# Peptides against a protein of PDB entry 2FGR: the designs that were tried, part 21

Target 1, 331 residues: chain A of PDB entry 2FGR
Amino acid sequence: SSVTLFGIVDTNVAYVNKDAAGDSRYGLGTSGASTSRLGLRGTEDLGGGLKAGFWLEGEIFGDDGNASGFNFKRRSTVSLSGNFGEVRLGRDLVPTSQKLTSYDLFSATGIGPFMGFRNWAAGQGADDNGIRANNLISYYTPNFGGFNAGFGYAFDEKQTIGTADSVGRYIGGYVAYDNGPLSASLGLAQQKTAVGGLATDRDEITLGASYNFGVAKLSGLLQQTKFKRDIGGDIKTNSYMLGASAPVGGVGEVKLQYALYDQKAIDSKAHQITLGYVHNLSKRTALYGNLAFLKNKDASTLGLQAKGVYAGGVQAGESQTGVQVGIRHAF

## One batch from the design tools (peptide; made by RFdiffusion4, then SolubleMPNN)

Design b1_p10_1_s3 (from b1_p10_1, 5 letters changed)
Fold by OpenDDE base, seed 5:
Structure b1_p10_1_s3 (fold): chain B 331 residues (1-331), chain A 10 residues (1-10)
Amino acid sequence: as target 1 above (331 residues)
Amino acid sequence: SGITITYPPP
């Protein structure tokens, strides 16, 4: 049997030129290249090809020393695995986000990531971004000649908000092909939530693909999220991403990613472009820099996610520029 | 990455 202690501490100096008041924000932020974390995981060989596992992981906030506390909200699972794949019980990434965020070259972290996995509708559920779920059962297949899949169901446990009585229920999954330089996936999910105290279904469809050419990697995402409200009509967002990364000088990686968020309910688009660089000082330690530009059109108010400094919106139709420079250390 | 501790089965 084994237990592994692991983590990442990623802290940066961050700047954004506009907040909701039109003022600049700057300071020490967290998780610019990778989400800072502390975790424990382990395995037990049960014989016959069966293994038990556990995984406990929480976010670290290096700028304030976890002043709001520590929890295992990133992942808290027990599992059985074998030739049949893996069954997990507990809070985790939902299968759709676990697979489809892998195409984000910024790893859903910092000011550069794909922001499609979002609460677009002021949903009142805790996980209305479609990333994680409580009370989750997940199953992941083995990889069979490249083909793999994942499925998940989260119990609502009769959680109510207003008149909504199934809040937090998730059902979803993906199918994928992962073979050598190629990865491609299709994900579907529905999550039950509430908006304005009324039952709402968050439907999500996501297609992702990447190809590693050796000298460069291309990656893309196509996503539609739809909050289906009983009253007031649907809140639909179509999100698109295209990114490229390349190794630099054997010690670095450059990334360029563009995203478009077509917010149908407000007939407004936002454009995001991010340039990132990671410089590996060792296998465990890196310096990094990110430069992001977010252009909101019309009624769009999206802001870059400079965690620990400013992650709020901007005024409608305003543009925001963000910078992060930091250190990532993995243990 | 990580610090791994191995221990015998019970």
Scores: peptide ipSAE 0.340, ipTM 0.893, DockQ to the pose 0.731
Fold by OpenDDE base, seed 3:
Structure b1_p10_1_s3 (fold): chain B 331 residues (1-331), chain A 10 residues (1-10)
Amino acid sequence: as target 1 above (331 residues)
Amino acid sequence: SGITITYPPP
């Protein structure tokens, strides 16, 4: 049996030129290239090809030393695995986000990521961004000639908000084809939540694909998120992403990613373009820089996620520029 | 990467 202690410390200097008041924000931020974390994981061979596992992982906030505390909200699972695949019990990435965020060249981190996995409707549930769930059972298949899948169900445990019941219930999964340079996936999910104290379904459909040409990688996402409300009409967002990455000089990587967020309920679009660079000083330590531009149209108020500095919105129709420069260390 | 400790089965 084994236990592994692991982590990442990622801290940056960040700047955004506009907040909700139209003022600039700058300071020391976290998690610009990778989410800072501390974790423990282990495995036990049970014989006959069966293994037990555990994984406990929490976020680190290097700018304030975790002033709000530490928890294992990133992942807290126990697992059985074998030739049949893997079954996980506990809080984790939901299967849809685990697979479909893999096509985001910024790995759902910093000011450059695809922001489609979002709470678009002021949902009152704890995980209305569709990324993680409490009380989750997950199953992941092996890879069969390229084909693989994952499924998940999270219990609501009769959680209520206002008049909404079943809050936090998740059902979802993906099917994928992963073979050599090609990856493609389809994900479907539904989560029960509340908006304004009323029952709401968060429906999500996501398509992802990538191809590695060796000299460069291309990646794309197509997503629809729909908060289905009984009163006030549905809140629908169509999100699109296209990105490219390439190695630079054997020690660096450059990334360019564009995303479009078509927010149907407010008939407003936002355009995001991000240029990123990572310079590997070693296998464990890197320098990085991100430059992001977010153009809101009409009633759109989206903001870049400069964690630790400013992650709020901007005024309607305003554009925001963000910069992060930092150090990432993995152990 | 990480620091791994091995221990015997119970």
Scores: peptide ipSAE 0.344, ipTM 0.896, DockQ to the pose 0.710
Fold by OpenDDE base, seed 2:
Structure b1_p10_1_s3 (fold): chain B 331 residues (1-331), chain A 10 residues (1-10)
Amino acid sequence: as target 1 above (331 residues)
Amino acid sequence: SGITITYPPP
């Protein structure tokens, strides 16, 4: 049997030129290249190819020393694994986000990531961004000649908000092909939530693909998120991403990613473009810089996610520029 | 990577 203590501390100096008032924000932020974390994980060999596992992981905020406390909300699972794959019980990434965020070249963190996995409709559920779920059972297949899949179900446990009585129920999964330089996936999910105290379904479909040419990697995402409301009509967003990365001089990586968020309910688009660079000082320590531009059109108010400095919106139709420069250390 | 401790089965 084994237990592993592990983590990442990632802290940066960040700047955004506009907040909701049109003022600049700057300071010390967290998680610009990788999400800062502390975790414990372990395995037990049960014989016959069967293993038990556990995983406990929480977010670290280096700028304030976790002033709001520490928890295991990133992952808190017990599992069985073997030739059949893996079954997990407990809070985790839902299967759809676990697979489809892997095509984001910014690893779903900092000011550069794909922002499609979002609460687009002021949903009142705790996880209405479609990233994680409480009370989750998940299953992941082995890889069979490139083909693999994952499935999940989260219990609502009769959580109520207003007249909604099944808040937090999740059902979803993905199918994928991962072989050599090629990866491609399709994900489908539905989550029960509430908007304005009324039952709402968050439906999500996501396609992802990447190809590693050795000298560069290309990656793409296509997503539709729809909050289906009984009153007021659907809140639909179509999100698109295209990115490229390349190694630089054996010690660095450059990344460029574009995303478009077509927010149908407000007939408004937002464009995001991000340039990132990572410089490896060692296998464990890196310096990084990110430069992001977000252009909102019409009624769009999206903001870059400079965690620890400013993650709110901007005025309608305004553009925002963000910068992060930081240190990442993994142990 | 991390700090790994091994321990005997019960």
Scores: peptide ipSAE 0.326, ipTM 0.888, DockQ to the pose 0.710
Fold by OpenDDE base, seed 4:
Structure b1_p10_1_s3 (fold): chain B 331 residues (1-331), chain A 10 residues (1-10)
Amino acid sequence: as target 1 above (331 residues)
Amino acid sequence: SGITITYPPP
């Protein structure tokens, strides 16, 4: 049996030129290149190709030393794996986010990531961004000649908000082809939640693809989220992403990613463009810089996610510029 | 039974 202690400490100096009041924010932030984390994982060989596993992972906030506490909300699973694949019990990334966020060249963190996995509707559920779920059972297939899939179900446990029942119930999955330089995936999910105390279904469809040309990688996402409310119009967002990355000088990586968020309920678009650079000092330690520009149109109020500094919105129709410069260390 | 504590490879 094995137990592995692991983690990432990622801390940066961050700046955004606008908050909700139109003022600049700056300071020490976290998780600009990778989410800072501490975890334990282990495996036990049970014989016959069967293995038991566990995984406990929590977020680290290096700017304040986890002043709000530490938990295993990133992942807290026990699993069985073998020739049949892997079954996981416990809080985790839902299968759709686990697969489809892998196409984000900014690792689903900092000021550069694809922000489509979001609570677009002021959903009152804890995980209305479609990223993780409590009470989750997940199954992942082996890779069969490139083809793979994942499925998940999260129990609502009769959670209610207002008149909404079944809050937190998730059902979803993906199918994918992963072979050599090519990856492509389709994900579908539905989550039960509440908006304004009323039952709401969060439907999500996501397409992702990437190709590694060796000299560069291209990656793309197409997503629709729809919050279907029992009362009131649907809140629909179409999100698009296209990114490219390339190695620089054998020790660096440059990344460029564009995203468009077409927020149908407010007939407003937001455009995000991010330039990133990572300089590897070693396999474990990197310096990085991110420069992001977010242009809100009309009623859009999206903000860049400068965690630890400012992750709120801006005034309607305002643009926001963000910078992060930091150190990432993995162990 | 033994437990092996490992450090993830870089």
Scores: peptide ipSAE 0.189, ipTM 0.826, DockQ to the pose 0.099

Design b1_p10_1_s4 (from b1_p10_1, 4 letters changed)
Fold by OpenDDE base, seed 5:
Structure b1_p10_1_s4 (fold): chain B 331 residues (1-331), chain A 10 residues (1-10)
Amino acid sequence: as target 1 above (331 residues)
Amino acid sequence: SGLTISYPPP
């Protein structure tokens, strides 16, 4: 049997040129290249190809030393695995986000990531971004000649908000093909939540693909998120992403990613473009820089996610520029 | 990466 202590400390200096008041924000932020974390994981061989596992992981905030506390909200699972794949019990990434965020070249963190996995509708549920769920059972298949899949169900446990009585229920999964340089996936999910105290279904469909040409990698995402409300009509967002990355000089990586968020309920688009660079000082330590530009059109108010500095919106139709420069250390 | 501690089965 084994237990592994692991983590990442990623801290940066960040700047955004506009907040909701039109003022600049700057300071020390967290998780610019990878989400800072502390975790414990382990395995036990039960014989016959069966293994037990556990995984406990929480977010670290290096700028304030976790002043608001520490928890295992990133992952808190026990599992059985074998030739049949893996069954997990506990809070985790939902299968759809676990697979489809892998196509985001900015690792779903910092000012450059694909922001499609979002609460687009002022949903009142704790995980209305479609990333994680409480009370989750997940199953992941082995990889069979490239083909793999994942499925999940989260219990609502009769959680109520207003008149909504199934808040937090999740059902979803993906099918994928992962073979050599190619990855492609289709994900479907439904999560029950509330908007304005009324029952709402968050429906999500996501297509992702990437190809590694050796000299460069291309990656893409197509997503539709729909908050289906009984009153007031659907809140639909179509999100698109295209990114490229390339190794530089054997020790660096450059990334360029574009995303479009077509917010149908407000007939407004936002355009995001991000240039990133990672410089590996070792296998464990890197310097990084990100430069992002977000252009909101019409009624769009999206802001870049400079965690620890400013992650709020901007005024409608305003553009925002963000910069992060930081250190990532993995142990 | 990580610090791994191995212990014998019971």
Scores: peptide ipSAE 0.315, ipTM 0.884, DockQ to the pose 0.760
Fold by OpenDDE base, seed 2:
Parts: C-alpha cells; structure tokens; sequence
Structure b1_p10_1_s4 (fold): chain B 331 residues (1-331), chain A 10 residues (1-10)
C-alpha cells in the first residue's frame, strides 16, 4: 500500500484594466497557470488485478494563506480499479468536465481558459458551472484501441431551493477516441437546479478535438449550455474555442487561444483572445506570463478570471485586458 | 511527483 503527499503552489502578480465600475484592479493573485492545490492519494493492491484507491484534494490560496479555510472540495473519492476500469465514490470532477476541459490549452485556469463551463443563468445550485458534483458515483472504462468512455450520476438527496426539488442531481457522460496524436470526444450532461426559486434543467453538449503535430498542437471545443426554465424561456449559450500551442527552445511553451461566447438570451457575444508563455526552470518550477483580451458586445458583461485580484464582470459592451506573471511550483 | 510513502497491508 502507498500514500502520496502532493501539491502545486501557483502565485502571480495580476492586472485587469476594468472592473464593474470601470476601474483597474491589480495585486497578488493565485492559480494563473495551474490551480494551486494540496492533496493526499493512495492505493492498495487487493490481488487479482484489483486495486483500492483514495484521493483527497483541496485548493490552496497563496495570497492569503487560505483565510477562508481548507477543504477537500476539489476531490474526495474512494475507488476500485482493475481490468474493468475504475469506479469512484465521492465529490469529483464530473465525467463531462474531466474529459472535455482537457482540450483547453490553459487547463481551465487563470485568465486564458475556455469559460464555457459556467453558470450562465444565475443558477442557485452550488455547482451550476457543470464542473464538479457532490454525492457522485463515476465509472471510467479502460482504453480499447483508442475508444474510452466515462459516466456519472450524482444524488440530489432531496435538496430543495424554492419550489425546485432534486437540486444537485447530475447525470452525464462522454465517449472518446484517444490514439497517438489524435483525441476527440463527445460529452452530454443534465443537472437539476433552480433559477429564481423555480426548477431548471442545465443541459450541456460538448464536442472536443485535438491533434499533436509534434512541432505544434491544435485544439478545439464546441459547446451548447441551456438552462431550461418553465417560466421566462431558455437561457442558451453557444461557446466555441480554437487554440494552438508549440514548444519553444526545449524549455518553453507558447499558447494562443480564441473563444467566442454567443449568449442567446441577451443576444450578445463576447470574444476572448489569450497569449500565454511558460518557461520551465526545472521539472517542478516554471515562470509564466498570460495576456488576455476580452471584448464584450451589446449586453455582455463577462470578465476575465484573475483569481485573487478580480473575477467579476465589467460594464455592458466593455472590453477588458488582463495580465498575469507568476511562479508555479509542483511538489 | 509527490512524496510517496509505502506501508504494509493490514
């Protein structure tokens, strides 16, 4: 049997030129290249190819020393694995986000990531961004000649908000092909939530693909998120992403990513362009810089996610520029 | 890669 203590500390200096009042924000931020974390994981060989596992992981906030406390909300699972794949019990990434965020060249972190996995409708559930779930059972297949899949179900445990029941129920999964330089996936999910105290279904469909040419990698995402409301109509967002990355001089990586968020309920679009660079000082330590531009049109108020500095919206139709320069250390 | 400790089965 084994236990592993692991983590990442990622801290940056960040700047955004506009907040909700039109003022600049700057300071020390967290998680610009990778989410800062502390975790424990372990395995036990049960014989016959069967293994037990556990995983406990929480977020670290280096700017304030975790002033709001520490928890294992990133992952808290026990598992069985073998030739059949892996079954997990406990809070984790839902299968759809676990697979489909892998096509984001910014690893769902900092000011550059694909922001499609979002609460687009002021949903009142705790995980209405479609990223994680409580009370989750997950199953992941082995890879069969490139083909693989994952499925999940989260219990609502009779959670209610207003007149909405079944809040927090999740059902979803993906199918994928991963072989050599090619990856492609389709994900489908539904989550029960509430908007304005009324029952709402969060439906999500996501397509992802990437190809590694050795000298460069291309990656793309297509997503539709729909909050289906009985009163007031659906809140639908179509999100698109295209990105490229390339190694630089054997010690660096450059990344460029574009995303479009077509917010149908407000007939408004937002455009995001991000340039990133990572410089490896060692196998464990890197310097990085990100430069992001977000252009909102019409009624769109999206903001870049400079965690620890400013992650709120901007005024309708305003553009925002963000910069992060930081250190990432893995242990 | 984190710090890994091995311990005997119970």
Amino acid sequence: as target 1 above (331 residues)
Amino acid sequence: SGLTISYPPP
Scores: peptide ipSAE 0.300, ipTM 0.882, DockQ to the pose 0.650
Fold by OpenDDE base, seed 4:
Structure b1_p10_1_s4 (fold): chain B 331 residues (1-331), chain A 10 residues (1-10)
Amino acid sequence: as target 1 above (331 residues)
Amino acid sequence: SGLTISYPPP
């Protein structure tokens, strides 16, 4: 049996030129290149090709030393794995986000990531961004000739908000092909939530693909989220992402990623473009810089996610520029 | 049974 202690400490100096009041924000932020984390994981060989596992992982906030506390909300699973694949019990990434966020060249964190996995509708559920779920059972297939899949179900446990029942219920999954330089996936999910105290289904469809040419990698995402309200119109967002990365000088990586968020309910678009650079000082330690520009059109109020500094919105139709420069250390 | 504590590979 093994137990592994692991983590990432990622801390940066960050700046955004606008907050909701139009003022600049700057300071020490976290998780600019990778989400800072502390975790424990382990495995036990049960014989016959069967293994037990556990995984406990929480977010680290290096700027304030976790002043708001520490928990295992990133992942808290027990699992069985074998020739049949893996079954997980506990809070985790839902299968759709686990697979489809892998196409984000900015590792689903900082000011550069694809922001499509979002609560677009002021959903009142705790995980209305479609990233994680409580009370989750997940199953992941083995990889067979490149083909793989994952499925998940989260129990609502009769949670209610207003008149909405079944809040927090998730059902979803993906199918994928992963072979050498190619990855492609289709994900579908539905989550039950509430908006304004009324029952709402969060439907999500996501397509992702990437290809590693050796000298560069291309990655793309196409997503539609739809909050289907029992009363009122649907809140639909179409999100698009295209990114490229390339190694630089054997020790660096440059990344460029564009995303478009077409927010149908407010007939407004937001454009995000991010340039990133990572300089590897070692296998474990890197310096990084991110430069992001977010252009909101019309009624759009999206903000860059400079965690620890400012992650709120901006005024409608305003543009925001963000910078992060930091250190990432993995152990 | 033994317990092995390890760190992730670099």
Scores: peptide ipSAE 0.150, ipTM 0.815, DockQ to the pose 0.100
Fold by OpenDDE base, seed 3:
Structure b1_p10_1_s4 (fold): chain B 331 residues (1-331), chain A 10 residues (1-10)
Amino acid sequence: as target 1 above (331 residues)
Amino acid sequence: SGLTISYPPP
């Protein structure tokens, strides 16, 4: 049996030119290239091709030393694995986000990521961004000639908000084809939540694909998120992403990603363009820089996620520019 | 990568 202690410390200087008041924000931020984390994981060989596993992982906030505390909300699983695949019990990435965020060239981190996995409707559930779930059972298949899948169910445990019952229930999964340079996936999910104290279904469909040409990688996402409300109409967002990455000089990587968020309930679009660079000083240590532009149209108020500095919205129809420059160290 | 400690089965 084994236990591994691991982590990442990623800290940056960040700037955004506009907050909700139209003022600039700047300071020391976290998690610009990778989410800072501390974790423990282990395995036990049970014989006959069966293995037990555990994984405990929490976020680190290097700018304030975890002033709000530490928890294992990133992942807290026990698992069995073998020729049949893997079954996990506990809080984790839901199968849909685990697979479909892999097409985001910014790894769902910093000011550049695809922001489609979001709470678009002021949902009152803790995980209404569709990324993780409590009380989760998940299953992942092996890869069969390229084909693979994942499924998950999270228990609501009769949690209520207002008149909404079943809050926190998740059901979802993906099917994928991963073979050599090609990856393609379809994900479907439904989560029960509340908006304004009323029962709401968060439905999500996501298509992702990538191809590695060796000299460059292309990646794309198509997503629809719909908060189905009994009163007030549905809140629908169509999100699109296209990105490219390329190695630079054997020690660096450049990334360029565009995303469009078509927010149907307010008939408003937001455009995001991000340029990123990572410079590897070693296998464990990197310098990085991100430059992001977010253009809101009409009633759109989206903001870039400069974690530790400013992650709120902007005034309707305003554009925001963000910069992060930092150090990432992995152990 | 990480610090790995091995321990015998109980």
Scores: peptide ipSAE 0.307, ipTM 0.885, DockQ to the pose 0.673

